# Peptides against a protein of PDB entry 5KEZ: the designs that were tried, part 282

Target 1, 320 residues: chain A of PDB entry 5KEZ
Amino acid sequence: NVAIYNPFRPWWERYQPVSYKLCTRSGNEDEFRNMVTRCNNVGVRIYVDAVINHMCGNAVSAGTSSTCGSYFNPGSRDFPAVPYSGWDFNDGKCKTGSGDIENYNDATQVRDCRLTGLLDLALEKDYVRSKIAEYMNHLIDIGVAGFRLDASKHMWPGDIKAILDKLHNLNSNWFPAGSKPFIYQEVIDLGGEPIKSSDYFGNGRVTEFKYGAKLGTVIRKWNGEKMSYLKNWGEGWGFVPSDRALVFVDNHDNQRGHGAGGASILTFWDARLYKMAVGFMLAHPYGFTRVMSSYRWPRQFQNGNDVNDWVGPPNNNGVI

## One batch from the design tools (peptide; made by RFdiffusion4, then SolubleMPNN)

Design b2_p28_3_s4 (from b2_p28_3, 11 letters changed)
Fold by OpenDDE base, seed 2:
Structure b2_p28_3_s4 (fold): chain B 320 residues (1-320), chain A 28 residues (1-28)
Amino acid sequence: as target 1 above (320 residues)
Amino acid sequence: GSSRELMVEDEVLYAGGWGVSFGRTEHF
């Protein structure tokens, strides 16, 4: 991915890829392979956050300022380490004036235009699908158990399916022969937009963002909510079917004080209530559970916003 | 359910909190 130095190595640089090389601030491919092996050997499975909707931001300077030193040029859509070129992006398909998503009520814009300037891959192309599949298959062959698909809302479900259909079975050194990778798709669906979580049920599980938002409200005792109302927790609260849901109390985005649940989201900053929420989630049968592992950072609020929400995990001069 | 799931129903996934595009979650 791109190496960002202003601000200094933010967490979100990870979501601006310039290649599919396994070389980041967290380590190189050998270190990753070693970690996967060690984890699998003790029954801990690895699920990779796969960024496949886009490459880096269109405004990032060309050069070799990347975690693996790969050259890239956003201006010319040149990513030779893949390789991608201008033919592999949706620039000509997006019809907005800015090239960015301007209206989230237009599903075509949401999927064909740039997410906050991030260069949008043409996932309709078999070439692009194959390059992504090669990346994911390399991970599968290393021994990962599955994937979180980042920004799934911004990809056509059929394109996702086409990629998934190219995937190998899991590594038989650790998984039964014929095992398929576990897939869960990040789809932010709190209602009110045309793209629905149900659009993606055919590909795997989906993130249920209503879960943490509503649970936070209940545990905080906001708006007259009571714990007794959790009697029909799950589908009874308008959530997706249990067998399609991946549930969580918080994630890296909504932990930073806004969006996808807002202030209702419980985090480690509210330790007591957070433990209650996580405990409830783990005890309740609804959905497939995900537990957040995070870190503290020096929060500085200005006008209700944390100006340090960019701060990444503990590091030594940018190296994790 | 999808055929692309591991059939271990009581597993817990761990999210490391490595971030998503800035401001993306504000659209709901």
Scores: peptide ipSAE 0.022, ipTM 0.485, DockQ to the pose 0.065; fails the geometry check
Fold by OpenDDE base, seed 5:
Structure b2_p28_3_s4 (fold): chain B 320 residues (1-320), chain A 28 residues (1-28)
Amino acid sequence: as target 1 above (320 residues)
Amino acid sequence: GSSRELMVEDEVLYAGGWGVSFGRTEHF
């Protein structure tokens, strides 16, 4: 991914890929392989956050300022380490003036335009699908158990399916022969937009962001909500079917006070309430549960916003 | 019952981190 130095190595630089090389601040491919092996050997399964909707931001300077030193040029859409070129992006499909998503009520914009300037990959192209599949298959062969598909709302479900159809079975050294990768798709659907979580049920599970948001309001006793109202928790609260739901109290995004759920989201900053929420989630049968492992950072609020929400995980001068 | 797994996520684009509001994110 790109190496961002202003601010200094933010967490979100990880979501600006310039190649599919397993070479980041977290380590190289050999180190990753070693980790996956060690984890699998003790029954811990690895699920990779796969960024396949886009490459880096269009405004990032060309050069070799990347975690693996690969050259890239956002201006010319040149990512030779893949390789991608201008033919592999949706620039010609997006009809907005900025090239970015401007209206989330327009599904075509949401899927064909740039998410906050991130160069949008043309996932309709078999070449692009194949490059992504090769990346994911390499990870599968290493021994990962599955994937979180980042920004799934911004990809056409059919394009996702086409990629998934190219995937190998899981590595039989650790998984039963014929096992399929576990897929969960990040789709923020709190209502009010044309793209729905149900659009993606055919590809795997989807994130249910209503879960953490609603649970937060209940645990916080906001708006007169009571624990007793959770008697029909799950589908009874308008959530997706249990067998399609991946549920969580918080994620890396909304843990920072913004995003889906807003201030209702419980985090480790609210230790007692968070434990209650996580305990409830683990006890209740609804959905596939995700327990978060995170870190603390020096929060500084200005006008209700944490100006340090960019801070990445603990590191030694940029090295994790 | 539901399956339980520990998930490790790379950091995704955050509206606050970029100083850009994502239309896909809503307050609840």
Scores: peptide ipSAE 0.018, ipTM 0.499, DockQ to the pose 0.079; fails the geometry check
Fold by OpenDDE base, seed 3:
Structure b2_p28_3_s4 (fold): chain B 320 residues (1-320), chain A 28 residues (1-28)
Amino acid sequence: as target 1 above (320 residues)
Amino acid sequence: GSSRELMVEDEVLYAGGWGVSFGRTEHF
């Protein structure tokens, strides 16, 4: 991915890929392989956050400022380490003036235009699908158990399906023959927009962002909400079917006070309430649960916003 | 207390940049 130095190595640089090389601040491919092996050997499975909707931001400077030293040029859409070129992006499809998503009520923009400047891959192309599948299959062959598909809302479900259809079975060293990778898709659907979580049910589980948002309001006793109202928690609250839901109290995005969920989201900063919410989530049968493991950072609020929400995990001069 | 859940357009931090997005839930 891109190495960002202003601010200094933020967490979000990880979501700006320039190659599919397993070479990042967290380690190299050999170290990753070793970790996966050791985890699998004790029954701990690894799921990879796969960034496959896009490459890095269009405004990032060209060069070799990347975690594995690969050259890239966002301006010319040149990612030779893949390789991708200008033919592999949706620049010609997006009809907005900026090239970015401007209206989330336009499903075509949401899927064909750039998410906050991130170069949008042309996932309709078999070439692009194959490059992504090769990346994911390499991980599968290493021994990962599945994937979180980042920014799934911004990909056409059919394109995702086409990629998934190219995937190998899981590594038989640790998984039964014929096992399929576990797939869950990040889809932000709180209602009111044309893209629905149900559009993605055919590909795997989806994130249920209503879960953390609504649970937060209940635990906080906002709007007269009571714990007793959780009797029909899950589908009774308008959530997706349990067998399609991945649920969580917070994630790395909304933990920082922005994005889906807003101020209702409980985090470790509200330790007591957060423990209550996590405890409830783990005790309740609805959905597949995910627990957040995060870190503290020096929060500094200006005009209601944390200006340090970019701060990445504990590191030694940029190395994790 | 009293609050109202509302979907609002908001600036969101994602993947190294700020952008406009829907889907943020506000309570006020």
Scores: peptide ipSAE 0.018, ipTM 0.497, DockQ to the pose 0.038; fails the geometry check
Fold by OpenDDE base, seed 4:
Structure b2_p28_3_s4 (fold): chain B 320 residues (1-320), chain A 28 residues (1-28)
Amino acid sequence: as target 1 above (320 residues)
Amino acid sequence: GSSRELMVEDEVLYAGGWGVSFGRTEHF
């Protein structure tokens, strides 16, 4: 991915890929392979956060400022380490003046235009699908158990399906023969927008962002909410079917104080309430549960916003 | 049965940028 130095190596640089090389500030491919092997050997499975909707930001300077030293040029859409070129992006498909998503009530913009400037891959192309599948298959062959598909809301469900149809069975050294990768898709659907979580049910589970949002309001006793209202928690609250839901109290985005679910989201900063929420989540049968493991950073609020929300995990001069 | 609707509008952080998310939930 792109190496960002202003601010200094933020967490979100990880979501700006320039290649599919397993070479980041977390380690190289050999180290990753070693970790996966050791984890699998003790029954701990690895699921990769796969960033496949886009490459890096369109405004990032060309060069070799990347975690693996790969050259890239956002201006010319040149990512030779893949390789991708100008033919592999949705520049001509997006019809907005900026090239970015301007209206989230326009599903075509949401999927065909750049998410906050991130170069949008043309996932309709078999070449692009194959390059992504190759990346994911390499991970599968290493021994990962599945994937979180980042920014799934911004990909057409059919394109995702086409990629998933190219995936190998899981590594038989650790998984039963014929096992398929576990797939869950990040889709932010709180209602009110045209893209629905149900659009993605055919590809795997989806994130249920209403879960953390609503649970937060209840535990915080906001808007007259009561714990007794949780008696029909799950589908009774308008959530997706349990067998399609991946649920969580917080994620890395909304842990930064803003995002899907709003201010109701509970985090480790609200230790007591957070423990209550996580405890409830783990005790309740609805959905597939995900527990957050994060880190503390020096929060600094200015006008209600944490100006240090960029801070990445503890590191040694950028190396995790 | 009874129903309750809640509307949420907020920005979403992604890769150093911000998007807008709208949400409405009705429960019974």
Scores: peptide ipSAE 0.018, ipTM 0.479, DockQ to the pose 0.041; fails the geometry check

Design b2_p28_4_s1 (from b2_p28_4, 18 letters changed)
Fold by OpenDDE base, seed 5:
Structure b2_p28_4_s1 (fold): chain B 320 residues (1-320), chain A 28 residues (1-28)
Amino acid sequence: as target 1 above (320 residues)
Amino acid sequence: DEEKKLAEAYREGQKFRNERLRAAAAAN
């Protein structure tokens, strides 16, 4: 991915890929393979956060400032380490003046335009699908159990399916023969927009962001909400079917005070309430549960916004 | 409407995400 130095190596640089090489601040491919093997040998399975909707930001300077030193040129859409070229992006398909998503009520913009300037891959192309599948298959062959598909809301469900149909079975050294990768898709659906979580049920589980948002309001006792109202928690609250839901109290985005759920989201900053929420989530049968492991950072609020929300995990001069 | 409020919060969050990424791009 792109190496960002201002601010100094933020967490979100990880979501600006320039290649599919397993070479980042966290380590190289051999180290990753070693970790996967050690985890699998003790029954711990690995799920990869796969960034396949886009490459890096369109305004990032060309060069070799990346975690593995690969050359890239966002201006010309040149990513030779894949390789991708200008033919592999949705620049001509997006009809907005900026090239970015401008209206989230327009599903075509959401899928075909750039997410916050991130170069949008043309996932309708078999070439692009194949390059992504090769990346994911390499991980499957290493021994990962499945994938979180980042920014799934910004990909057409059919394109995702086409990629998934190219995937290998899981590594039979650790998984039963014929096992398929576990897929969960990040889709933010809080209502009010045309893209729905149900659009993605055919590809695997989806993130249920209503879960953390609603649970937060209840535990915070906002608007007279009571714990007793959780009697029909799950589908009774309008959530997706339990067998399609991946549930969580918070994630890396909304624990920073922004995004889906807003201020209702409970985090480790509110330790007592957070423990209550996590305890309830783990005790309740609804959905597939995910527990967050995060870190503290020096929050600094200016005009209601944490100017240090970019701060990444504890590191030694950029090395994690 | 609670759903509308949550949707608005999401859109506001997206705005901040946009600003963050643009700032990073400008710094490089």
Scores: peptide ipSAE 0.025, ipTM 0.670, DockQ to the pose 0.685; fails the geometry check
Fold by OpenDDE base, seed 4:
Parts: sequence; C-alpha cells; structure tokens
Structure b2_p28_4_s1 (fold): chain B 320 residues (1-320), chain A 28 residues (1-28)
Amino acid sequence: as target 1 above (320 residues)
Amino acid sequence: DEEKKLAEAYREGQKFRNERLRAAAAAN
C-alpha cells in the first residue's frame, strides 16, 4: 500500500493498495506465511481484510513510496506490480462531474464511482476479477480461512460472486478437503438508501451495522431505551437473518466518532458500558460475533472532530 | 425517525473519509 508520512504512517494507508504483494508495515510474505502456519497449528484461523474495490487515492503522488517499494502512478492509473492500467478502472463508467460518489441514493453511482477519491476498479472485467482471484487464491493456498471484503457496498454483488467462483478450496493441510473460504462483506445498510444488505446474502455474511448502533443506544439509555427491550434482539429488531449477520460493537471507522451509528457507538473509551455491550454480544446467539482489539491514541477534538483520528497502532518508527 | 438519524451519521462518516484522503494527498 501507499506509505504516508504526513501524518506519519496513519492507519488508513493500509486501505490504499498499490499492489497485491504481501509486504507491509507488519512484515513480508515469509513472515506472514509463518504466522498463518503457527496460528493454524493451534486452531486459530486467519481472515484477511481484502481491499479489492479500489486502489489508492487518485490524488496521491506517483513514485515508489509504498510499503514494498513498488512503483505506482495514480494519475495515469498505472499499477505495474499487478499489473493494472487505465483500462482496468471505472473512470469512463462513472458519470459524475467529480468522478467521486456524489449521491448515495444512486446505486449505480455508488458502485461505479470513486469512494472518496479511491481509484475504482472495473470489476466487470474478467481480467480484473482474475487478478483479484489470483491474489486471494495465493492467500488461500498459504492457509488463510477466509476474507472480509472491504467496501462491498461499492461493488456489484454479481462481480463479487464472479470473483468468489474463482477461489480455491481451503488448504487441506489444516482444513477438510473441499472446504470453502469464509466470506463476510462490509455493507453499511442503516436504511434510507437503495443498496440493501440483502443484495449480498448470496455471497456470504454481511456486516450488520444496526447492531452496534442500536445496542449503543440501549446501553446508554438514550431515548428511553431499556435493557428489557432486548428480549427480541436480532431479527425482532429488524436486523438481517442471523445466519447472514456478522455483528460487532465497534470497528476501526466508527471508533473514531464518525460513520454508522455516530455517537451511539460504544468503544473502549467508555470502558464499563463497552464491557457490558461486548459481554451481551458474546452471550447472545444472534449472528457471527467479532470482537475489536484496538489501542489508545491522544484524541484532540476541534469542532467536534478528532484531529488525531489518523493515529495508527503502536509502532517502532512506522514498523508494527 | 431513527433510520434518518443513522443515515446522517453514515454521511458524516463519508465526510471523515474525505478528510483523510485530502490529508494523504497533501502529504505527497
């Protein structure tokens, strides 16, 4: 991915890929392979946060400022380490003036235009699908158990399916023969927009962002909410079917005070309430649960926004 | 309407991401 130095190595640089090389702030491919092996040997499975909707931001300067030193040029859509070129992006398909998503009530725009400037891959092309599948299959062959598909809302469900249909079975050294990778898709559906979580049920589980938002409201006792109202928690609250839901109290985005759920989201900053929420989540049978492991950073609020929301995890001069 | 409030929160999140990308562009 792109290496950002101002601010100094923010957490979000990881979501701006320039290649599919397994070479990042966390280590090289050999180290990753070693980690996966060691984890699998003790029954801990690895799921990769796969950024396949886009490459890096369109405004990032060209060069070799990347975690594996690969050259890239956002201006010309040149990513030779893949390789991708201008033919592999949706620049000509997106019809907005800016090239970015401008109206989230237009499903076509949400899927064909750039997410906040991130170069949008043409997932309709078999070439692009194959390159992504090759990346994911390499990980599968290493021994990962599945994937979180980042920004799934911004990809056509059929394109995702086409990629998934190219995937190998899991590595038989650790998984039963014929096992398929576990797939969960990040889809932010809080209502009011045309794209629905149900559009993605055929590909795997989806994130249920209503879960953390509603639970936060209840635990905080906002709007007269009571714990007793959780009696019909799950589908009874309008959530997706349990067998399609991946649930969580917070994630890296809304932990920064913005996004799905807003201020209702509970985090480690509110330790007591957070423990209550996580405890409830783990005890309740609804959905597949995900627990957040995060870190403290020096928050500094200006006009309601944390100007230090970029701060990444504890590191040694950028190396995690 | 609670859904409208949540939708607004989501839009605020998009603004936040925009700010991050602007910062990244300025850094290069």
Scores: peptide ipSAE 0.027, ipTM 0.677, DockQ to the pose 0.630
Fold by OpenDDE base, seed 2:
Structure b2_p28_4_s1 (fold): chain B 320 residues (1-320), chain A 28 residues (1-28)
Amino acid sequence: as target 1 above (320 residues)
Amino acid sequence: DEEKKLAEAYREGQKFRNERLRAAAAAN
């Protein structure tokens, strides 16, 4: 991915890929392979956060300032380490003046235009699908158990399905023969927008962001909410079917106040309430649970926003 | 409607994030 130095190595640089090489701030491919093997040998499975909707931001300077040293040129859409070219992006398909998503109530813009300037891959093309599948299959062959698909809301469900149909079975050294990768898709659906979580049920599980948002209001006792109202927690609260839900109290985005729950979201900053919420989540049978493991950073609020929300994990001069 | 309020909050938060990401990219 792109190496960002202003601010200094933010967490979100990880979501600006320039290649599918397994060399990042976390280590190289050999180290990753070693970790996967060691984890699998003790029954811990690895699920990769796969960034396949886009490459890096269009405003990033061309060069070799990347974690693996690969050259890239966002301006000309050149990513030779893949390789991608201008033919592999949705620049001509997006009809907005800026090339970015301008209206989230327009599903076509949400899927065909750039997310916050991130170069949008043409996932309708078999070439692009194949390159992504090759990346994911390499990980599968190493021994990962499945994937979180980043920014799934911004991809057409059919394009995702086409990629998934190209995937190998899981590595038989650790998984039963014929096992399929576990797929869960990040889809932010709090209602009020045209794209729905149900659009993605055919590909795997989806993130249920209503879970953390609503649980937060209950635990905080906002608006007269009571714990007793959780008797029909899950589908009874209008959430997606349990067998399609990936649930969580918070994630890295809404822990930093980046939408999808707002102020209701509970985090480790509210330790007591957070423990209550996580405890309830783990005790309740609804959905597949995900527990957040995070870190403290020096928060500095200005106008209600943390200006240091970019701070990444503890590191040694940028190296994790 | 609570869901509408949450959706609006999300959109506002996303806008803020977008601005910061653009600023960071331009600074490099």
Scores: peptide ipSAE 0.038, ipTM 0.700, DockQ to the pose 0.721; fails the geometry check
Fold by OpenDDE base, seed 3:
Structure b2_p28_4_s1 (fold): chain B 320 residues (1-320), chain A 28 residues (1-28)
Amino acid sequence: as target 1 above (320 residues)
Amino acid sequence: DEEKKLAEAYREGQKFRNERLRAAAAAN
């Protein structure tokens, strides 16, 4: 991915890929393979956050300032390490003036335009699908158990399916023969927008962002909410079917106040309430649960926003 | 109504984050 130095190595640089090489601030491919092996050997499975909707930001300077030293040129859409070229992006398909998503009530913009300037891959092309599948298959062959598909809301479900149909079975050294990768898709659906979580049920589980948002309001006792109202928690609250839901109290985005849920989201900063929420989540049978492991950073609020929300995990000069 | 408020909060937050991301990317 792109190495960002201003601010200094933010967490979100990881979501700006320039290649599919397994070479990042966390380690190289050999180290990753070693970790996956060691984890699998003790029954801990690895699920990769797969960033396949886009490459890096359109405004990033061309060069070799990347975690694996690969050259890239966002301006010309040149990513030779893949390789991708201008033919592999949706620049010509997006009709907005900026080239970015401007209206989230326009499903076509949401899927065909750039997410916050991130160069949007043309996932309708078999070539692009194949390059992504090759990346994911390499990970599968290493021994990962599945994937979180980042920014799934911004990809056409059919394109995702086409990629998934190219995937190998899981590595038989650790998984039963014929096992399929576990897929869950990040889809932010709090209602009010045309793209729905149900659009993606066919590809695997989806993130249920209503879970953390609503649970936060209940635990905080906002709007007269009571714990007793959780008696029909899950589908009774309008959430997706349990067998399609991946649930969580917070994630890296909304922990910083920018993700779905706003101020209702509980985090470790509200330790007592957070423990209540996480405890409830783990005790309740609804959905597939995910627990956040995070870190403290020097929060500094200005006009209601944390100006230090970019701060990444504890590191040694950018290396974790 | 509550969902709309939450969705609005999300969009406003994303807007802020997006602006910062663009600025950071341009400065690289």
Scores: peptide ipSAE 0.031, ipTM 0.687, DockQ to the pose 0.697; fails the geometry check

